# Peptides against a protein of PDB entry 6RO1, part 193

Target 1, 216 residues: chain A of PDB entry 6RO1
Amino acid sequence: LGKEIEEYIHKPKYCLPFLQPGRLVKVKNEGDDFGWGVVVNFSKKSNVKPNSGELDPLYVVEVLLRCSKESLKNSATEAAKPAKPDEKGEMQVVPVLVHLLSAISSVRLYIPKDLRPVDNRQSVLKSIQEVQKRFPDGIPLLDPIDDMGIQDQGLKKVIQKVEAFEHRMYSHPLHNDPNLETVYTLCEKKAQIAIDIKSAKRELKKARTVLQMDEL

## One batch from the design tools (peptide; made by RFdiffusion4, then SolubleMPNN)

Design b2_p29_5_s1 (from b2_p29_5, 19 letters changed)
Fold by OpenDDE base, seed 5:
Structure b2_p29_5_s1 (fold): chain B 216 residues (1-216), chain A 29 residues (1-29)
Amino acid sequence: as target 1 above (216 residues)
Amino acid sequence: LKLQEERQYLRMIVNSKRIKYPKVIDIYP
């Protein structure tokens, strides 16, 4: 359900009006979770789909993100990587495709005009951390319907399902169970194992299909 | 993690409905 909402929110037609400088956003690129960053600016890039000749504009948002120092040393050849949880990291302006925005906050920061100095970039990290302290339950998100004005009926149905799920979740006897985290960790491990088994079965099926093709 | 993230995300959406206008935080002294 959350992912289905993200699929609406990260669409340029909905999110661009909210990508002002200082807007807090979450960035996730595949396995790389940068967490909360700050929008610096965005740009439209002309892109032509190679197979259709159709103009498909790409939107790139420059986001100030906490990056691993190791990845920054290799920045000439490698994409920036998120800082490890135990790492201080360094705040760096990273160009990000808009579809990699996993969340958009209602919060905006006043950011330094010049982000070239490391100290100015690191000051923004301190500000993000201060915002996180002010919102112990999590940094508030833009409401996709009320704040972002998304009128899509599919999204409305997803939100209704989310609200119904939330109600069920909060009404669930385990919600207040002190072992809830342990139970969830076990359920998540079980779910991951089930995914891994399905993946391994798919790979085995592919390997068998390849072997059958090699025997033909 | 994912369920907790989804929970947190849902909670954040619910909390966002209470915010009428985007909150701007000044980081300047």
Scores: peptide ipSAE 0.032, ipTM 0.446, DockQ to the pose 0.450; fails the geometry check
Fold by OpenDDE base, seed 3:
Structure b2_p29_5_s1 (fold): chain B 216 residues (1-216), chain A 29 residues (1-29)
Amino acid sequence: as target 1 above (216 residues)
Amino acid sequence: LKLQEERQYLRMIVNSKRIKYPKVIDIYP
């Protein structure tokens, strides 16, 4: 469900109007989670030749992201990497394909006009951290319908399913159970045992079939 | 089947956070 919403939001036709300088965005590239960064600008990359089907034009967003210092040394030849959990990192402007935006915030920050000085880039990190302190439950997202104006019926159905699911989860008797983590762990162990029994039964059946073939 | 569905559901409960969609907010330092 959350991933299905992301598939709508990162489409250029929906997100580009909201990629103003200072917009908070979350960037994720496969295994590389950069977390929250700030939009600096965006550019359209080349018109795909008209003979390749209706592929939406590629857009690149320059996003100020917290990068590892190690990746910065290799920045001319290698892609930027996110800062390690315990690393301070350094804020760098990274060109990001629009489809790598995993979230767009309703929050927009003031950013320095000149991001060439390290201190100016690091000041933006302090501002992101301040926003995170103001929103302990997480940085607020743009509403896909009310803020982004997405009229897609598929998205509306996904949102309705999310709301119905959330209602069911929060009304569930186990939701407020202080032992929920313990109950979950016990259910996982029980589920694993059931898988292992099923696997062992399949292996036993295969072994019996082989023995029957050797007796023929 | 039923046990796997139950485990998946419980995992979602444990790891769930309410999604909030507030209005657009401009924040200045």
Scores: peptide ipSAE 0.038, ipTM 0.448, DockQ to the pose 0.220
Fold by OpenDDE base, seed 1:
Structure b2_p29_5_s1 (fold): chain B 216 residues (1-216), chain A 29 residues (1-29)
Amino acid sequence: as target 1 above (216 residues)
Amino acid sequence: LKLQEERQYLRMIVNSKRIKYPKVIDIYP
């Protein structure tokens, strides 16, 4: 469900109006999670679909991201990598395909006009960290319907399913149970035992079938 | 240190109606 929402949000049709300089965005590329960065600008690349000859423009967003210092040394030859959790990292402007935006915040920062100085880039990291401190439950996201104005019926159905799931989850008597984690762990163990019993019964049935064939 | 962090004006842009579609910059003419 959350991934299905992401598939709508990262579409240029919907997100481009919100990619103003200073917009907070999350960037994720496969296994590389950069976390929250700041939009610097975006650009359009002309692309021609090889099979149809149709113009399929690619959109590249320049995002100020926290990168590993190791990746910066090799930045001429290698793609930027996210900073390790315990690493300070360095803020760098990274060109990102728009489809790699995993989230878009309602928050927009003022950014320095000149991002060439390292200190100016690092000041933006401090600003992101301050935003994160102000929103302990997470940086606020743009609502895809109310904020982004997405009218897609598929998205509306996904959101309705999420809301219905959340309602059921919050209405569940175990939701406020202080032992929820313990109960959940016990339920998982019980489910695993049931799988193991089913497996053992299958192996026992196979063994009996082999014995019956050896007696024939 | 706190005062410099407080100087970053956080703008919540909630209403899409106030957001003008930004001009796309073509990098590749």
Scores: peptide ipSAE 0.018, ipTM 0.533, DockQ to the pose 0.047
Fold by OpenDDE base, seed 4:
Structure b2_p29_5_s1 (fold): chain B 216 residues (1-216), chain A 29 residues (1-29)
Amino acid sequence: as target 1 above (216 residues)
Amino acid sequence: LKLQEERQYLRMIVNSKRIKYPKVIDIYP
């Protein structure tokens, strides 16, 4: 459900009006989660589809992201990689395709005019950390309907399903249980054990089948 | 002191109706 919402909000026709300098955005590229970064600028690249001759414009957003120190050394030849959780990392302006934006915040930061100095880039990281400290439940998102004005009926149906799920989750008797985390961890362990038992039974059945074939 | 610094760096956009379409910069190859 969350991923289905992302597929709507990252469409250029919906998100471009909100990609102003200083906008907080979350960037994810396949397995690489950069977390929250800050929009610096965006551009439209004219691309011609090789097979149709149709103009398929690519939208690139420059985002200030926390990158690993290793990725900075190879930045001329290799794609930037996110900083490890325990790594300080370094803030770098990274060009990303608009479809890699997993979230768009209602928060906009004031950014330094010159981001060439490392100290100016690192000051923005401090500002992001201050925002995160203010919002312990997570950085506030733009509403896709009320804020972004998306009229797509498919999105409305997805949102209704999310709201119904959230309502059931928050109304559940265990939601306010002080032992919820313990109960959840025990349920996950039980589910994993059930998977492991099912796997072991399949392996045992395979082994028995092999033994029967060797006796024939 | 921290709250004032935080106010200087943060603008929460509550009303998206005020957001104008930004100028798209075309990059020609």
Scores: peptide ipSAE 0.021, ipTM 0.542, DockQ to the pose 0.048

Design b2_p29_5_s2 (from b2_p29_5, 15 letters changed)
Fold by OpenDDE base, seed 1:
Structure b2_p29_5_s2 (fold): chain B 216 residues (1-216), chain A 29 residues (1-29)
Amino acid sequence: as target 1 above (216 residues)
Amino acid sequence: TKLREELEYLRQISLARRVKYPKEIVIKP
């Protein structure tokens, strides 16, 4: 459900009006979670589709992200990596494709005019940490429907499922269970096993289909 | 865990729908 919502939010049609300097955004790239960063600027790049010659516009947002110091040493050739949880890291301006934005906050920060000095970039990290303290329940998100103006019926159906899920979770006796973390870990393991069984059954069916074709 | 992250995201979306914050919360240093 969350990924389905992200697929709407990160579309340039919906998110570009909210990518002002100082906007808090979350950035995820596959296995790399950068957490909360701050928008500096965005640009439109023209991409030519190799098969059609059609111009597909790509949008790149420059985001101040907490990066590992190790990745910065290799930054001439390698993509920036997120700071480890126990690492302070270093705030860097990273060019990010707009579809890698996983969340957009209602919060906008004042940012220094010059982000070349390390101290100015690190001051923004302190500001993010202050925002996190002010919002103990998490940094507030934009409402995809009322704030972002997304009228797509597909999104509305996903949101209805989320609201129904939250209602069921709140009504569930385990929602206040001190062992809830253990329950979530067990549920995640069960879900992964179910995926693995489904994958293995699919591969077995493919192998049987190949064997039947070789016997024909 | 991935499940915890997903649940937290869904909670934040649900909260955004229920709590009417301004579209722009400007925080000064």
Scores: peptide ipSAE 0.524, ipTM 0.919, DockQ to the pose 0.671
Fold by OpenDDE base, seed 2:
Structure b2_p29_5_s2 (fold): chain B 216 residues (1-216), chain A 29 residues (1-29)
Amino acid sequence: as target 1 above (216 residues)
Amino acid sequence: TKLREELEYLRQISLARRVKYPKEIVIKP
């Protein structure tokens, strides 16, 4: 469900009007979660290669993200890596494809005009941390329907499923259970075990197929 | 965990639908 919503909100036609300087956004790239960053600017890149039927312009947003110090030492060709949880990290302006935006906040920050000095970039991290303190329940998101103006019926159906899911979670007797975190951890472990069993069954099937070929 | 992050995201979406914040919350330093 979350990924299905992301597939709408990260579309340029919906998100570009909200990518003003200072807008808080979340960036995820595959396994790399950068968390909350701040929009600096965006640019349109025309994919000028005539032979790729990709008619749609690519958009790159420059986002100030908390990066690992190790990723800064590696050549300008290596993708920035997120700071480890226990790492201080460094705020860097990272060019990000717009489809890698996982969330867009209602919050906009004042940003320094010059982001070349490290201290100016790190001041923005302090501002993000202050926002997180002001919103203990999480940084507020834009409403994809009412704020972003997405009228797509597919999104409305996904949102209805989310609202129904959330309602069921909050109405569930376990919602007020102090062991809720333990229940979630057990559900995650159960899901992982189910994946591992499916993997093991696939390997067993492959091994049996090899043995049958050696008997022919 | 990935599941907790997804659930938190869904919670925040649901909250955004329920709570009518301004489209732009400007936080000054």
Scores: peptide ipSAE 0.523, ipTM 0.918, DockQ to the pose 0.626
Fold by OpenDDE base, seed 4:
Structure b2_p29_5_s2 (fold): chain B 216 residues (1-216), chain A 29 residues (1-29)
Amino acid sequence: as target 1 above (216 residues)
Amino acid sequence: TKLREELEYLRQISLARRVKYPKEIVIKP
């Protein structure tokens, strides 16, 4: 469900109006989760599809991201990597394809005019951390429907499923504990059990198929 | 875990739908 929502919000036609300097965004590239960063600017790159000759514009957003210091040494040749959870890291301006934005916040920060000095970039990290302290339940997201104006019926159906899921989760008697950690732990256990059942069913089906082949 | 992150994201989406925050919350240092 979350991935399905991301497939809508990262579309340029929806997200570009919200990519102002200082906007908080989450960046995720496959296995690399950078967490919250700050938009510096965006640009439209002209791209020509090699096979059709059609113009397929690429949108690149420059985002201040907390990067591993190890990855920065090779920044000219290698993609920046996110800082480890226990690592201080260093804030860097990273060019990011718009489809790698996993979330867009309602929050917009003031950013230094000059981001070349390390201290100016690191000051933005302090500002992000201050925002996280002000929002203990998490940094607020834009509403994909009401804020971003996404009218697609597919998204509305996904959102309805999310709301129904959340309602069921919060209406559970165990949710009298404000500690969402317990609910997440139970959901993780349930998801693991579901994976294990699915695996066991696949193995059983394979075993039956092998037995049927040995009887032929 | 990936599941926890997904659930947190869904929670934040649901919250964004329920709580009408301003489209722009400007925070000064």
Scores: peptide ipSAE 0.523, ipTM 0.918, DockQ to the pose 0.562; fails the geometry check
Fold by OpenDDE base, seed 3:
Structure b2_p29_5_s2 (fold): chain B 216 residues (1-216), chain A 29 residues (1-29)
Amino acid sequence: as target 1 above (216 residues)
Amino acid sequence: TKLREELEYLRQISLARRVKYPKEIVIKP
């Protein structure tokens, strides 16, 4: 089910509008899981396959990823590898094919204008870690349907199966691990509180804007 | 490990459907 959803969201027609600088994305290449990275930019590469008259446009997104320092020494010839769990790693701008994006977050970060200095790249890692602390239940994903606007009936059916699976998993008496329900209830409450705070901040901003208009 | 990752992904998708976050959450450093 998860892989089926990924097959929709990584399609250029759906994901490109959301690949703005600072967007959080997950990158996975076969056995290599880079985890969360930050979009820097994207480019369209026209690869003319010499034998197929179809210009299949390849899209490459430059993503700041936590890479192994060992893989960077050979970076002229070897693909970047993800940092080991116990490794600090180094944040590098890695060109990634768009179909290797496994997830897209609703979160966007401010990124340094100059990413050439190591310290500026490493500051982005600190920002990702801070986002992870703010969202202990996981970094928020874009809704494939409502946010990304994917109207494909195949995806809707997969999502319905996911929702039904989640409902069954939580309704199952053996999964009444009071810890899981408590965590989910706390997650939902925290998510709702975060929405309410954001709504209240928007209303306050609107009210301030109206008050400033009445003072002019 | 792979199953846990998939379950977590499905959970996050389900959460994204239920929780109406803004399409863009800008977090300042």
Scores: peptide ipSAE 0.517, ipTM 0.915, DockQ to the pose 0.301; fails the geometry check

Design b2_p29_5_s3 (from b2_p29_5, 16 letters changed)
Fold by OpenDDE base, seed 5:
Formats: structure tokens, C-alpha cells, sequence
Structure b2_p29_5_s3 (fold): chain B 216 residues (1-216), chain A 29 residues (1-29)
């Protein structure tokens, strides 16, 4: 179900308006998970479909990603590889096909104007890491309907299925627990806390479109 | 039955109160 939502959000007709400089995006290429990176810019490439001769424009987004230092040494001949979990890595601007974006965040960072110095690129990594610390449940995503304005009925049905599945997943443990009242009160408290967090985040959203790192 | 209905109502309220993340959160260093 998460993959089905991804198939909508990575389409150029939906995501291009949100690929501004500084936007947090998650990049995956087959077995390579780069994690969270930052959009620098995007470009349209003219491509011709080999079998139809039809113009199929390719969209390439330049993303600042944490790359393995080993892959950077071979960058003249090989594609960049993600940094290993225990590796420091190095932030590098990598051209990425738009369909390789697995997630788009509501977060947009201020980025240095000049990304040629390594220190400026590494400063962006520190900013990403600070954002991750502030969002322990994960970096917030753009809502495909409310934020991205996707009106596709197929997507609405997928979201309804996800919500129904989440509902069933949380209801199933409740049916088998003999302490239904204690679990119910804990689930009500958790649901109320989730509602209160949601309302507080909405109020915070309405109050501030611009946050400082110290206010996160 | 009643407990399930209350949970469903709470879930509907929680869904109606779904965090609409801001279209953009600009973060300065």
C-alpha cells in the first residue's frame, strides 16, 4: 500500500511543483537506499521512446545525497553509491531520475548558495540530522491529497484501504486481550494523545511556516 | 459493540483531525 502511494507521488505531473531548492526528498535506486537528501534543482531532458518515436520527457532532479567516499573516487566511471551506515560519507550533488524519489517531505531547508565547498555540503548533512532528531517518528511527508492536491480517485481508494488496514491492525490486538478495559483506556489515551499531537501540529503549522532549528 | 463504536468514532475524529502537514516548513540553520 505504501508502494502504491509512491507510484502516484513520484509522477512529474504531481511532484514537480514541490521540487524547490531545499526540499527534503528520499532517494532509492533498486538496492541502493540513499535516505534523505536535499533538492538543489531539476531539469527536463528530451527523450524519444525507442519503439514509438514519441517524445517522452525525462525529468532529472539534482539531489544533495550522502555518498560513499569510495564511490566518489570512481565517480568518473561509476554511479554514486550510498554511504554505509557506519561510514561518515560525503555529501555530493547527484543527478536522479524523478521516479527514484520514494518520499517528499513537507520540510524545506535553507541551503548555501555555493555548494562547491565541501564544508557547505557537509553543513546541509548536519541540518538533515538535526531534523531527524526533531522528528523521532520520521520526517513529515507531504500529504498527497491535502498538500499535493492529487485528485485521482485511485489514490483516494488506496488511502482509504491504508486507513482501514491501520484500523484493523490496531483493533486486532484489542479483541484478544482479556484486559480490554486497560487496553481500551491505553488506546483511548494513545488516540487522544495522537489527536492532541495532530491538533498541536496543525496549530503550529498555522502559526509558523518558517521554523528555526532551535524552535524545532 | 458500544466500545467498538466509540473507538470507530474516535478514529473518525482522529482521521478528521489528520495532521495536514504544512505544504512547506522552511527551516533555517
Amino acid sequence: as target 1 above (216 residues)
Amino acid sequence: SKLRQELEELRQIANSKRIKYPKEILIYP
Scores: peptide ipSAE 0.142, ipTM 0.480, DockQ to the pose 0.212
Fold by OpenDDE base, seed 4:
Structure b2_p29_5_s3 (fold): chain B 216 residues (1-216), chain A 29 residues (1-29)
Amino acid sequence: as target 1 above (216 residues)
Amino acid sequence: SKLRQELEELRQIANSKRIKYPKEILIYP
């Protein structure tokens, strides 16, 4: 179900408006999970499909990613590889096909204008790590419907299935709980809070939220 | 500002209830 949502989000027609400099994105290429990186820029490349001769534009996003040191040494001949979990790695600007974006965050970072110095690139890693510390439940995602404005009925059905699955997963263990009424009251409160958040988000939707890292 | 207060309230609620965060958060160092 998460993969089905991803298939909508990474489509250029939906995600391109949100690929501004500083946007946090998650990059995955087959077995290589780079985790969270930062958008630097994107470009449209002309591509000709080999079999049809049809012009199929390729969208390439330059993403600042944590790469292995070995990958950097071989960067002239080999594709960038993600840093190992225990490795510090180095932040490198990597050209990524837009369909390899597995997630898009609501968070945008201020990034240095000049990313040529290693220190400037590594400062962005520190900022990502600070954001991760501030969001212990995970870096917040753009809502595909409310934030990205995706109107696709297929996506709406997928989201409804996810919500129904989550509801079942949380309700099944509770069928024999004598505290069911307290749990229902908590679930109703949670649902009401979710509605209130959705309404507040709609009010905030017209405003760009700007915060200092220290105020976050 | 009112916007910052609303964002903080949303964050607190989201953290406590695992609810979705606001649309866009721009963070400066």
Scores: peptide ipSAE 0.216, ipTM 0.510, DockQ to the pose 0.211; fails the geometry check
Fold by OpenDDE base, seed 3:
Structure b2_p29_5_s3 (fold): chain B 216 residues (1-216), chain A 29 residues (1-29)
Amino acid sequence: as target 1 above (216 residues)
Amino acid sequence: SKLRQELEELRQIANSKRIKYPKEILIYP
């Protein structure tokens, strides 16, 4: 359900008005989670391929992200990689496709005008860390309806499902159970077993169908 | 698993919704 919301908020028509310099955004590229970074600017890239009709304009946002030092050496030829949890890393301005934004915060930082000096970039990291300390329950997000003004009925239905799920989760007696993590693990195991049983039954049915065809 | 991740994401969303934040928070170093 969170992913379904992300599919709406990362659309340029919705998010571009909120990608001002200093806006906190979360960036994820496949398996690489950069966490929270800061918007520097965005640009429209027209991929005018001459022979394909009006390709939807690709938008690239420059985001100040905490990168591994190893990735910086190869930054001219290779994609930046997130800093390891145990690594200090270095803040770098990384061009990111807008659809790779997984979250947009209501928080906007004042950023240095010149981000060429390492110290200026690292000062922004200190500011992000201070924001994270101020919001122990997580950095606040823009509301897709109330803050971003998205009127899409599909999104409204997704949000209603999320709210209904949240209500059921918090009303459940196990919500305050200290063994909740254990219960979730058991529920996952049960769900996996149910999937495996259903798969095995389908395979058995296929095998029987093949045997019947060979007997004919 | 995907379900645990979804549940954790939902917890984070629920926690974020409980706290009314302003539309924009400006933080100055």
Scores: peptide ipSAE 0.113, ipTM 0.522, DockQ to the pose 0.445
Fold by OpenDDE base, seed 2:
Structure b2_p29_5_s3 (fold): chain B 216 residues (1-216), chain A 29 residues (1-29)
Amino acid sequence: as target 1 above (216 residues)
Amino acid sequence: SKLRQELEELRQIANSKRIKYPKEILIYP
């Protein structure tokens, strides 16, 4: 159900007005979860669909994300990777397709005007961490209806289902059951396994593409 | 009928517990 909401909020027609500099956003790229980052800017790129000739504009948002230092040393052609939980990482401005935004916060940070210095970028990480401390239950999200003004009836139905599910989850007698943590951990593990399988399939596809180029 | 009523009650409870955050929270270092 959360994914169904994401399918609405990441649409340019809904999210672009809220992608101001300093806006907190979550970025997920397939199996890579960058967590919370900060919007720096966005740009519109012209994309021509190869089959229809129709101009389908691609929106790219520059997001300051915590990246693995290893991914930064690799050539400018490699996609940035999220920092591992145990690594400090480095905050970098990463161009992200708007549809990869998984959440948009009501929080907007003041950001340094010059993000070229590492210290300025790392100061933003400290600010994100401070926000996370202030919101132990999670960084507040923009309401897709009340804040974002989405009038889609399909979304309203999805939200009603989510609210009902959340209420059932919190009202469930097992909510205070210590076994709930175990169930959540198992669900998270299952989700992680699904991500790892998808990542492995992508690596396999890349390897096949390289093999095909070497055979030409 | 009963499921819709439960959904509406759930919505009311969820809305009552939903902390209305302001549309924008500006945080200055």
Scores: peptide ipSAE 0.164, ipTM 0.490, DockQ to the pose 0.212

